Peptides against a protein of PDB entry 6TME. Designs and how they scored, part 77

Target 1, 324 residues: chain A of PDB entry 6TME
Amino acid sequence: NRLKRAYIALQAWKKAFYSDPFNTAANWVGPDVCSYKGVFCAPALDDPSVLVVAGIDLNHADIAGYLPPELGLLTDVALFHVNSNRFCGVIPKSLSKLTLMYEFDVSNNRFVGPFPTVALSWPSLKFLDIRYNDFEGKLPPEIFDKDLDAIFLNNNRFESTIPETIGKSTASVVTFAHNKFSGCIPKTIGQMKNLNEIVFIGNNLSGCLPNEIGSLNNVTVFDASSNGFVGSLPSTLSGLANVEQMDFSYNKFTGFVTDNICKLPKLSNFTFSYNFFNGEAQSCVPGSSQEKQFDDTSNCLQNRPNQKSAKECLPVVSRPVDCS
Target 2, 324 residues: chain A of PDB entry 6TME as posed
Amino acid sequence: NRLKRAYIALQAWKKAFYSDPFNTAANWVGPDVCSYKGVFCAPALDDPSVLVVAGIDLNHADIFGYLPPELGLLTDVALFHVNSNRFCGVIPKSLSKLTLMYEFDVSNNRFVGPFPTVALSWPSLKFLDIRYNDFEGKLPPEIFDKDLDAIFLNNNRFESTIPETIGKSTASVVTFAHNKFSGCIPKTIGQMKNLNEIVFIGNNLSGCLPNEIGSLNNVTVFDASSNGFVGSLPSTLSGLANVEQMDFSYNKFTGFVTDNICKLPKLSNFTFSYNFFNGEAQSCVPGSSQEKQFDDTSNCLQNRPNQKSAKECLPVVSRPVDCS

## One batch from the design tools (peptide; made by RFdiffusion4, then SolubleMPNN)

Design b2_p13_3_s1 (from b2_p13_3 with Y4L S5T Y9L)
Fold by OpenDDE base, seed 1:
Structure b2_p13_3_s1 (fold): chain B 324 residues (1-324), chain A 13 residues (1-13)
Amino acid sequence: as target 1 above (324 residues)
Amino acid sequence: SLPLTLSPLDLSY
């Protein structure tokens, strides 16, 4: 019986709670699991006459505990939302049995260990949110081979390079922010045909921006701030016909910020502060447009306020990185 | 589908 298995799983999970400050699991008593707070039942896909546990929503429950292996008995769960709790430990490998998993949100918890590779085992997964945890190590390249709509990885401890497989991703939103990613952005990034938002904030990324970024015709948000990027901005950025928010601040960029970038048709905010740019087009000057906001603070620009000293600029500007 | 409440993205540098 599927509901009996669900009962075993949910009771094991209740036992794995260290703290339930809102008494969320107070009614988790007896065999009627469909009455449990945060448990949602639906007709089974294979047999509409059978009621199964199809979803979990424990968002914002502030529950301290761990995910026991018995959760693998919830084989009919397609929606698993447990964000904003204090769950710790690792994601159980037994969750590989949840073959209907469609949305998996464990964000804002205390999960540790490597990337939860069990997420790669779910053939129908569309939404993956593991942000605001303590996941560490390398990102599996296979994550981008999955047909995901969104990939939230930000605020973790992920390290190493971004996989070249990123170009295979069909995701509209991908966040890498506030990790320990290093190396260059792969040139394959330009192949992300469905990308709307990508965020690299606060990593150890370096090298030149790939010219292929200019192929991201659907991107509305591109944030590469707080990294170690060098060289000039690619001239191909003029191809970002739909970009609204663009941030390159807190890098080591050099060269000239061109009209072709600052006149992008949908551009609302362009921040390129805290770099080593030695020139900008008039269209890039803050206050030059009422429709666009620019920040050119702390560069090597002449006749602009709040710029770096000549002493800071000269060693960098005199040795431009050739990205060709 | 269940309601999805996303955790905020931290935009701090």
Scores: peptide ipSAE 0.037, ipTM 0.763, DockQ to the pose 0.161
Fold by OpenDDE base, seed 5:
Structure b2_p13_3_s1 (fold): chain B 324 residues (1-324), chain A 13 residues (1-13)
Amino acid sequence: as target 1 above (324 residues)
Amino acid sequence: SLPLTLSPLDLSY
């Protein structure tokens, strides 16, 4: 029966624990898996008379161990939340049998290997959180073909370019921060119709920002800080009617920061520090508004405090990158 | 659906 399979899986998992500092699995004894701490049962979708393991919540348990292949026996699990542990190894391919997977959170662990492609096999997946791990290699383009609400990838070892398929994503939140992504932001980004928050912080991204960013009407947070972006800010950024938080700091941007950007109607914070901007509109000056916060530190602005020296500015400002 | 947040994020540069 399903609970017997769940028992086998959970006992195999308990055996795979190297450390359970809070004794979370102390009560993982006997066949009554529904009484196990962090195990949640519900009536099966196909037979309400059958009780099944529908969810796992081991968040913040500080458990050291690995995910054994026997977890594939948890075929009724829709919610798998095991963040903030010390689980290591790879995500088992046997989890492909968890066809009801809806929310998968393995964030803040010690998982390694390539992107867990098993997540792509889950037809109903809506939430994917794999941030704060050691996942590496390429991001599979197919991740953005999934009807996900959130995609958390930050603080990993992902490399290569961001897939062009990003424009297909229906996610409201996408994080790329603190990886090794390189290349340009795809122009298809403007097709992300449901996007509210996107962060690219601390990658090796480069080139010009695509004009298509200005099509992101629902974006409230746009952070592209700590990259290698060049050129001027796209004039189309004036289209970000709902942006509240915008950060372009720690790049190699040049040109003029315009009124059309700084007067965005919902803009609360705009950080463009640590670039090579050579001018800004009065509306962009820190302290010019009570409703908006600006940071223009360490640019090439005249008559502003805390700017780069002429020696630092001249070689960059005199050779602006043409993004046309 | 529950509101989604970006936290936790490492915002250090």
Scores: peptide ipSAE 0.034, ipTM 0.743, DockQ to the pose 0.125
Fold by OpenDDE base, seed 4:
Structure b2_p13_3_s1 (fold): chain B 324 residues (1-324), chain A 13 residues (1-13)
Amino acid sequence: as target 1 above (324 residues)
Amino acid sequence: SLPLTLSPLDLSY
């Protein structure tokens, strides 16, 4: 009986709670698991006459505890949303049995260990949110081979380089922000044909921006702020026909910010502050447009306010990195 | 599906 297995799983999970401040699991008593708060039942896909646990929603429950291996008995779960809790430990490998997993949100918890490779075992996964945890180590390249709509990795402890397989991703939203990623952005990034939003904020990324970024025709948000990027902005950024929000602040960029970038047709906000740019087109000057907001603060620009001193600029500007 | 957000840094649903 599927509901009996679900009962075993849910009771094991309740036992794994250290704190339930909102008494979310207070009604988790008895065999009627479909009445449990945050448990959603639906007709089984293989037999519509059978009721199964199809979803979990414990978002914002502030529950402290861990995920026990018995959760692998929830074999009919397609939606697993447990964000904004205090769950700790690792994602159980037994969740590989949840072959219908479609949306997996464990964001804003205290999960630790390597990337939860069990997520790679789910053939139908479309949404993966593991942000705001303590996941560490390398990002497995295979994550981008998945047909995901969204990949949220931000605010973790991921290290190493971004996999070159990123170009295979069909995701519209990908976040890398606030990790420890290093190295260059892969040139394959330009192959992300469905990409709308990508965020690299607050990593240890370096090198030159790849020219292939300009191939991201559907991108509306591109944020590469708070990294170690060097060189000039690629001239191919003029190809970002749909970019609305662009941020390159807090890097080590040099050179000239061109009209072709600042005149992008849908650009509403372009922040390139806290770099070493030594020139900008008039179209890039803050206040030059009523439709666009620019920030050129703390660069090496002449005749602009709030710029770096000549002493700070000269060592960097005099040794521009050639990205060609 | 359950409520979700595609905002890169928003945890609200």
Scores: peptide ipSAE 0.036, ipTM 0.758, DockQ to the pose 0.184
Fold by OpenDDE base, seed 2:
Structure b2_p13_3_s1 (fold): chain B 324 residues (1-324), chain A 13 residues (1-13)
Amino acid sequence: as target 1 above (324 residues)
Amino acid sequence: SLPLTLSPLDLSY
């Protein structure tokens, strides 16, 4: 009996709660699991006459505890939303039995260990949110082979390089922000045909920006701020016909910020502050447009306010990195 | 389907 297995799983999970400040699991008593708060039943896909547990929603419950292996008995669950709790430990490998998993949100918890590779085992997964945890180590390249609509990885402890498989992703939103990623952005990034928003904020990324970024025609948000990028901005950025928000601040960029970038047709906000740019076109000057906002603070620009000293600029500007 | 309520994305430096 599927509901009997669900009862075993849910009672094991209730036992794994250390704190339930809102008494969310107070009614988790007896065999009628479909009446449990945050448990949603539906007709089974294989037999509409059978009622099964199809979803869990414990968002914002502030529950402290862990995910026990008995959760693998919830084999009919397609929606698993447990964000904004205090769950700790690792994602159980037993969740590989949840072959209908469609949406998996464990964001804003206290999960630790490597990337939860069990997420790669789900053939129908469309939404993955693991942000605001303590996941660590390498990002598996296979994550970008998944047909995901969104990939939220920000605010973790991921290390190493961004996989070259990123170009295979069909996701509209990808977040790498506030991790420990290093190396260059892969040239394959230009193959992300459905990408709307990508953020690299606050990593250890370095090298030159790949020219292939200019192929991202659907991008509305591109944020590469707070990294170690060097060289000039690619001239191919003039191809970003739909970019609205662009941030390159807090890097080591050099060279000239061109009209072709600052005159992008949908550009509303362009931040290139805290770099070593030694020139900008008149169209890039803050206040030059009513429709566009620019920030050129703390560069090596002549006749602009709030720039770096000649002492700070000269060693970097005199040795430009050639990205060709 | 269940409604999605996402944790906020922190875009601050």
Scores: peptide ipSAE 0.039, ipTM 0.772, DockQ to the pose 0.174

Design b2_p13_3_s2 (from b2_p13_3 with Y4L S7P Y9L)
Fold by OpenDDE base, seed 4:
Structure b2_p13_3_s2 (fold): chain B 324 residues (1-324), chain A 13 residues (1-13)
Amino acid sequence: as target 1 above (324 residues)
Amino acid sequence: SLPLSLPPLDLSY
């Protein structure tokens, strides 16, 4: 009986709670698991006459505990949302049995260890949110071979380079922000045909921006702020026909910010502050447009307020990195 | 009935 297996799983999970401040699992008593708070039942896909546990929603429950291996008995779960809790430990490998997994949200918890490779075993996964945890180590390249709509990785402890497989991603939203990613952005990034939003904020990324970024025609948000990027902005950024929000602040960029970038047709906000740019077009000057907001603060610009001193600028501006 | 999808968490950076 599927509901009997679900009962075993849910009772094991209740036992794995260290704290339930909102008494979310208070009604998790008896065999009627479909009445449990945060447990949702639906007709099974293989037999509509059979009721199964199809979803878990424990979002914002502030529950402290861990995910026990018995959760692998929830074989009919397609939606697993447990964000904004205090769950700790690792994602159980037994969740590989949840072959219907469609949305997996464990964001804003205390999960640790490597990337939860069990997520790669789910053939129908469309949504993956593991942000605001303590996941560490390398991002597996295979994550971008998944047909995901969204990939939220931000606010973790991921290290190493961004996989070149990123270009295979069909995701509309990808977040890398606030990790320890290093190296260059892969040139394959330009192959992300469905990309709308990509965020690299607050990593240790470096090198030149790849020219292939300009192929991201559907991008509305591109944030590469708070990294170690060098060189000039690629001239191919003029290809970002739909970009609305663009941030390159807090890097080591040099050179000239061109009209072709600042005149992008949908650009509403362009922040390039806290770099070493030594020139900008008049179209890039803050206040030059009523429709666009620019920030050129703390660069090496002449005749602009709030710029770096000549002493700070000269060592960097005199040694521009050639990205050609 | 179970929703088709749940909204993602809106967390700011």
Scores: peptide ipSAE 0.051, ipTM 0.780, DockQ to the pose 0.387
Fold by OpenDDE base, seed 5:
Structure b2_p13_3_s2 (fold): chain B 324 residues (1-324), chain A 13 residues (1-13)
Amino acid sequence: as target 1 above (324 residues)
Amino acid sequence: SLPLSLPPLDLSY
């Protein structure tokens, strides 16, 4: 029966714990798996008379261990939340049997290896959180073909370019921060019709920002800070009608920060510090508005405090990158 | 659904 399979899986998992500092699995004894701490049962979707393990919540349990292949026996699990543990190793391929997977959160663990492609096998997946791990290699393009509401990838070891398939994503939140992503932001980014928040912080991204960013009408947060971006800010950024938080700090941007950007109707915070901007509109000056916060620190601006020296500015400002 | 408890984003750089 399904609960017997769940028992086998959960006992194998308990055996795979190296440390359970809060004794979370202390009550994981006997066949009544529905009484186990962090195990949630519900009526099966195909037979309401059958009770099944539908969810796991071990968030913040500080458990050290690994995910054994026997977890593939938890075939009725739709919710798998195990963040803020010390689980190590790889995500088992046997989890492909969890065809009802809806929310998968393994964030803030010690998982290693490539992107867990088993997540791509789940037809109904809506939430994917793998941030704060040691996942490495390429992001599979197919991740953005999934009908995900959120994609959390930040604080990993992902490399290569951001897939062009990003434009297919229906996610409202996507995080790339603190990886090793390189290359340009794909022009297809402007096709992300449901995007509210996107974070690129602290990668090796480069090139010019694509003009298509200005098509992100629903974006409230756009953070591209701590990269290698060059050129001027796209004039199309004036199209970000709902942006509240915008950060371009710690890049190599040049040119003029325009009124059309700084007067964005919902803009609350705009940080463009630590670049090579050589001019800004009066509307961009810190303290010019009570409703908007600006940071223009460490640019090449005239008559502003805390700017780069002429010696630092001249070599960059005199050779602006043409993004046309 | 189970309550989601997410670790904060690291915004430091």
Scores: peptide ipSAE 0.045, ipTM 0.778, DockQ to the pose 0.158
Fold by OpenDDE base, seed 3:
Structure b2_p13_3_s2 (fold): chain B 324 residues (1-324), chain A 13 residues (1-13)
Amino acid sequence: as target 1 above (324 residues)
Amino acid sequence: SLPLSLPPLDLSY
């Protein structure tokens, strides 16, 4: 009986709660699991006459606890939303039995350990949100082989390079922000055919921006701020026909910010502050447009306010990194 | 399509 397995799983989970401030699991008593708060039943996909647990929604429950292995008995769950809790430990490998998993949101918790590779075992997964946790180590390259609509990785402890497989991703939104990623952005990034938003904020990324970024014609948000990027901005950024928000601030960029970038047709905000740019086109000057906002603060620009001193600029500007 | 749908949470970057 599928509901009997669900009962075993949910009772094991209730026992794994250390704190339930809102008494969310107070009604988790007896065999009628479909009456449990945050448990949603639906007809099984393989047999519409059978009722199964199809979804969990414990968002914002502030529950402290862990995910017990018995959750692997919830084999009919397609939606698992448990964000904004205090769940700790690791994602159980037993969740590999949840072959219908479609949306997995464990964001804003206290999960630790390596990337939850069990998520890669779910053939139908479309949404993966693991942001605001303590996941660490390398990002598995295989994450980008998944047909995901969104990949939220931000605010974790992920390290190493961004996998070259990123170009295989079909995701519209990918967040890397506030991790410990290092190395260059892979040139394969230009192959992300469905990408709308990509965020690299606050990592240890370095090197030149790949020219292939200019192939991201559907990107509306591109944020590479707070990294260690060097060299000039790629001239191919003129290909970002739909970019609205672009941020390159807090890097080590040099060279000239061109008209071709600042005149992008959908550009609303372009922040390139806190770099070592030594020139900008008139179209890049803050206040030059009513429709566009620019920030050129703390560069090496002549005749602009709030620039770096010659002492700060000279060592960097005199040694431009050639990205050719 | 799944019979159940839940909205995702949009947290800040």
Scores: peptide ipSAE 0.065, ipTM 0.800, DockQ to the pose 0.552
Fold by OpenDDE base, seed 2:
Structure b2_p13_3_s2 (fold): chain B 324 residues (1-324), chain A 13 residues (1-13)
Amino acid sequence: as target 1 above (324 residues)
Amino acid sequence: SLPLSLPPLDLSY
């Protein structure tokens, strides 16, 4: 009986709670699991006459505990939303039995260990949110082979390079922010056909920006701030016909910020502060447009306020990195 | 589908 297996799983999970401040699991008593708070039943896909546990929603429950291996008995679950809790430990490998998994949200918890590779085993997964945890190590390249609508990885402890497989992603939103990613942005980034928003904020990324970024015609948000990028901005950025927000602040960029970038037709905010740019076009000057905001603070610009000293600029500006 | 309630993306530097 599927509901009997669900009862075993849910009772094991209740025993794995260390704290339930809102008494969310107070009614988790008896065999009628479909009456449990945050448990949702539906007709089974293979037999509409059979009622099964199809979803879990424990969002914002502030529950402290762990995910026990018995959760692998919830084989009919397609929706698993447990964000904004205090769950700790690792994602159980037994969840590989949840072959209907469609949406998996474990964001804003205390999960640790490597990337939860069990998520790669789910053939129908469309939504994956693992942000605001303590996941560590390398991002598996296979994550970008998944047909995901969004990939939220921000605020973790991921290390190493961004996989070249990123170009295979069909995701509209990808977040790498606030990790420990290093190396260059892969040139394959220009192959991301459906990309609207990409965020690299606050990593250890370096090297030149790839010219292939200019092929991202659907991008509305591009944030590469707070990294170690060098060289000039690619001239191909003039191809970003839909970019609204662009941030290159807190890097080591050099060279000239061109009219072709600052005159992008949808550009509303362009931040290039805290770099080593030695010139800008008049269209890039803050206050030059009523429709566009620019920030040129803390560069090596002549006749602009709040710039770096000649002593700070000269060693960097005199040795421009050639990205050709 | 269940409603998604996502924590905000931290854009702080």
Scores: peptide ipSAE 0.037, ipTM 0.758, DockQ to the pose 0.165

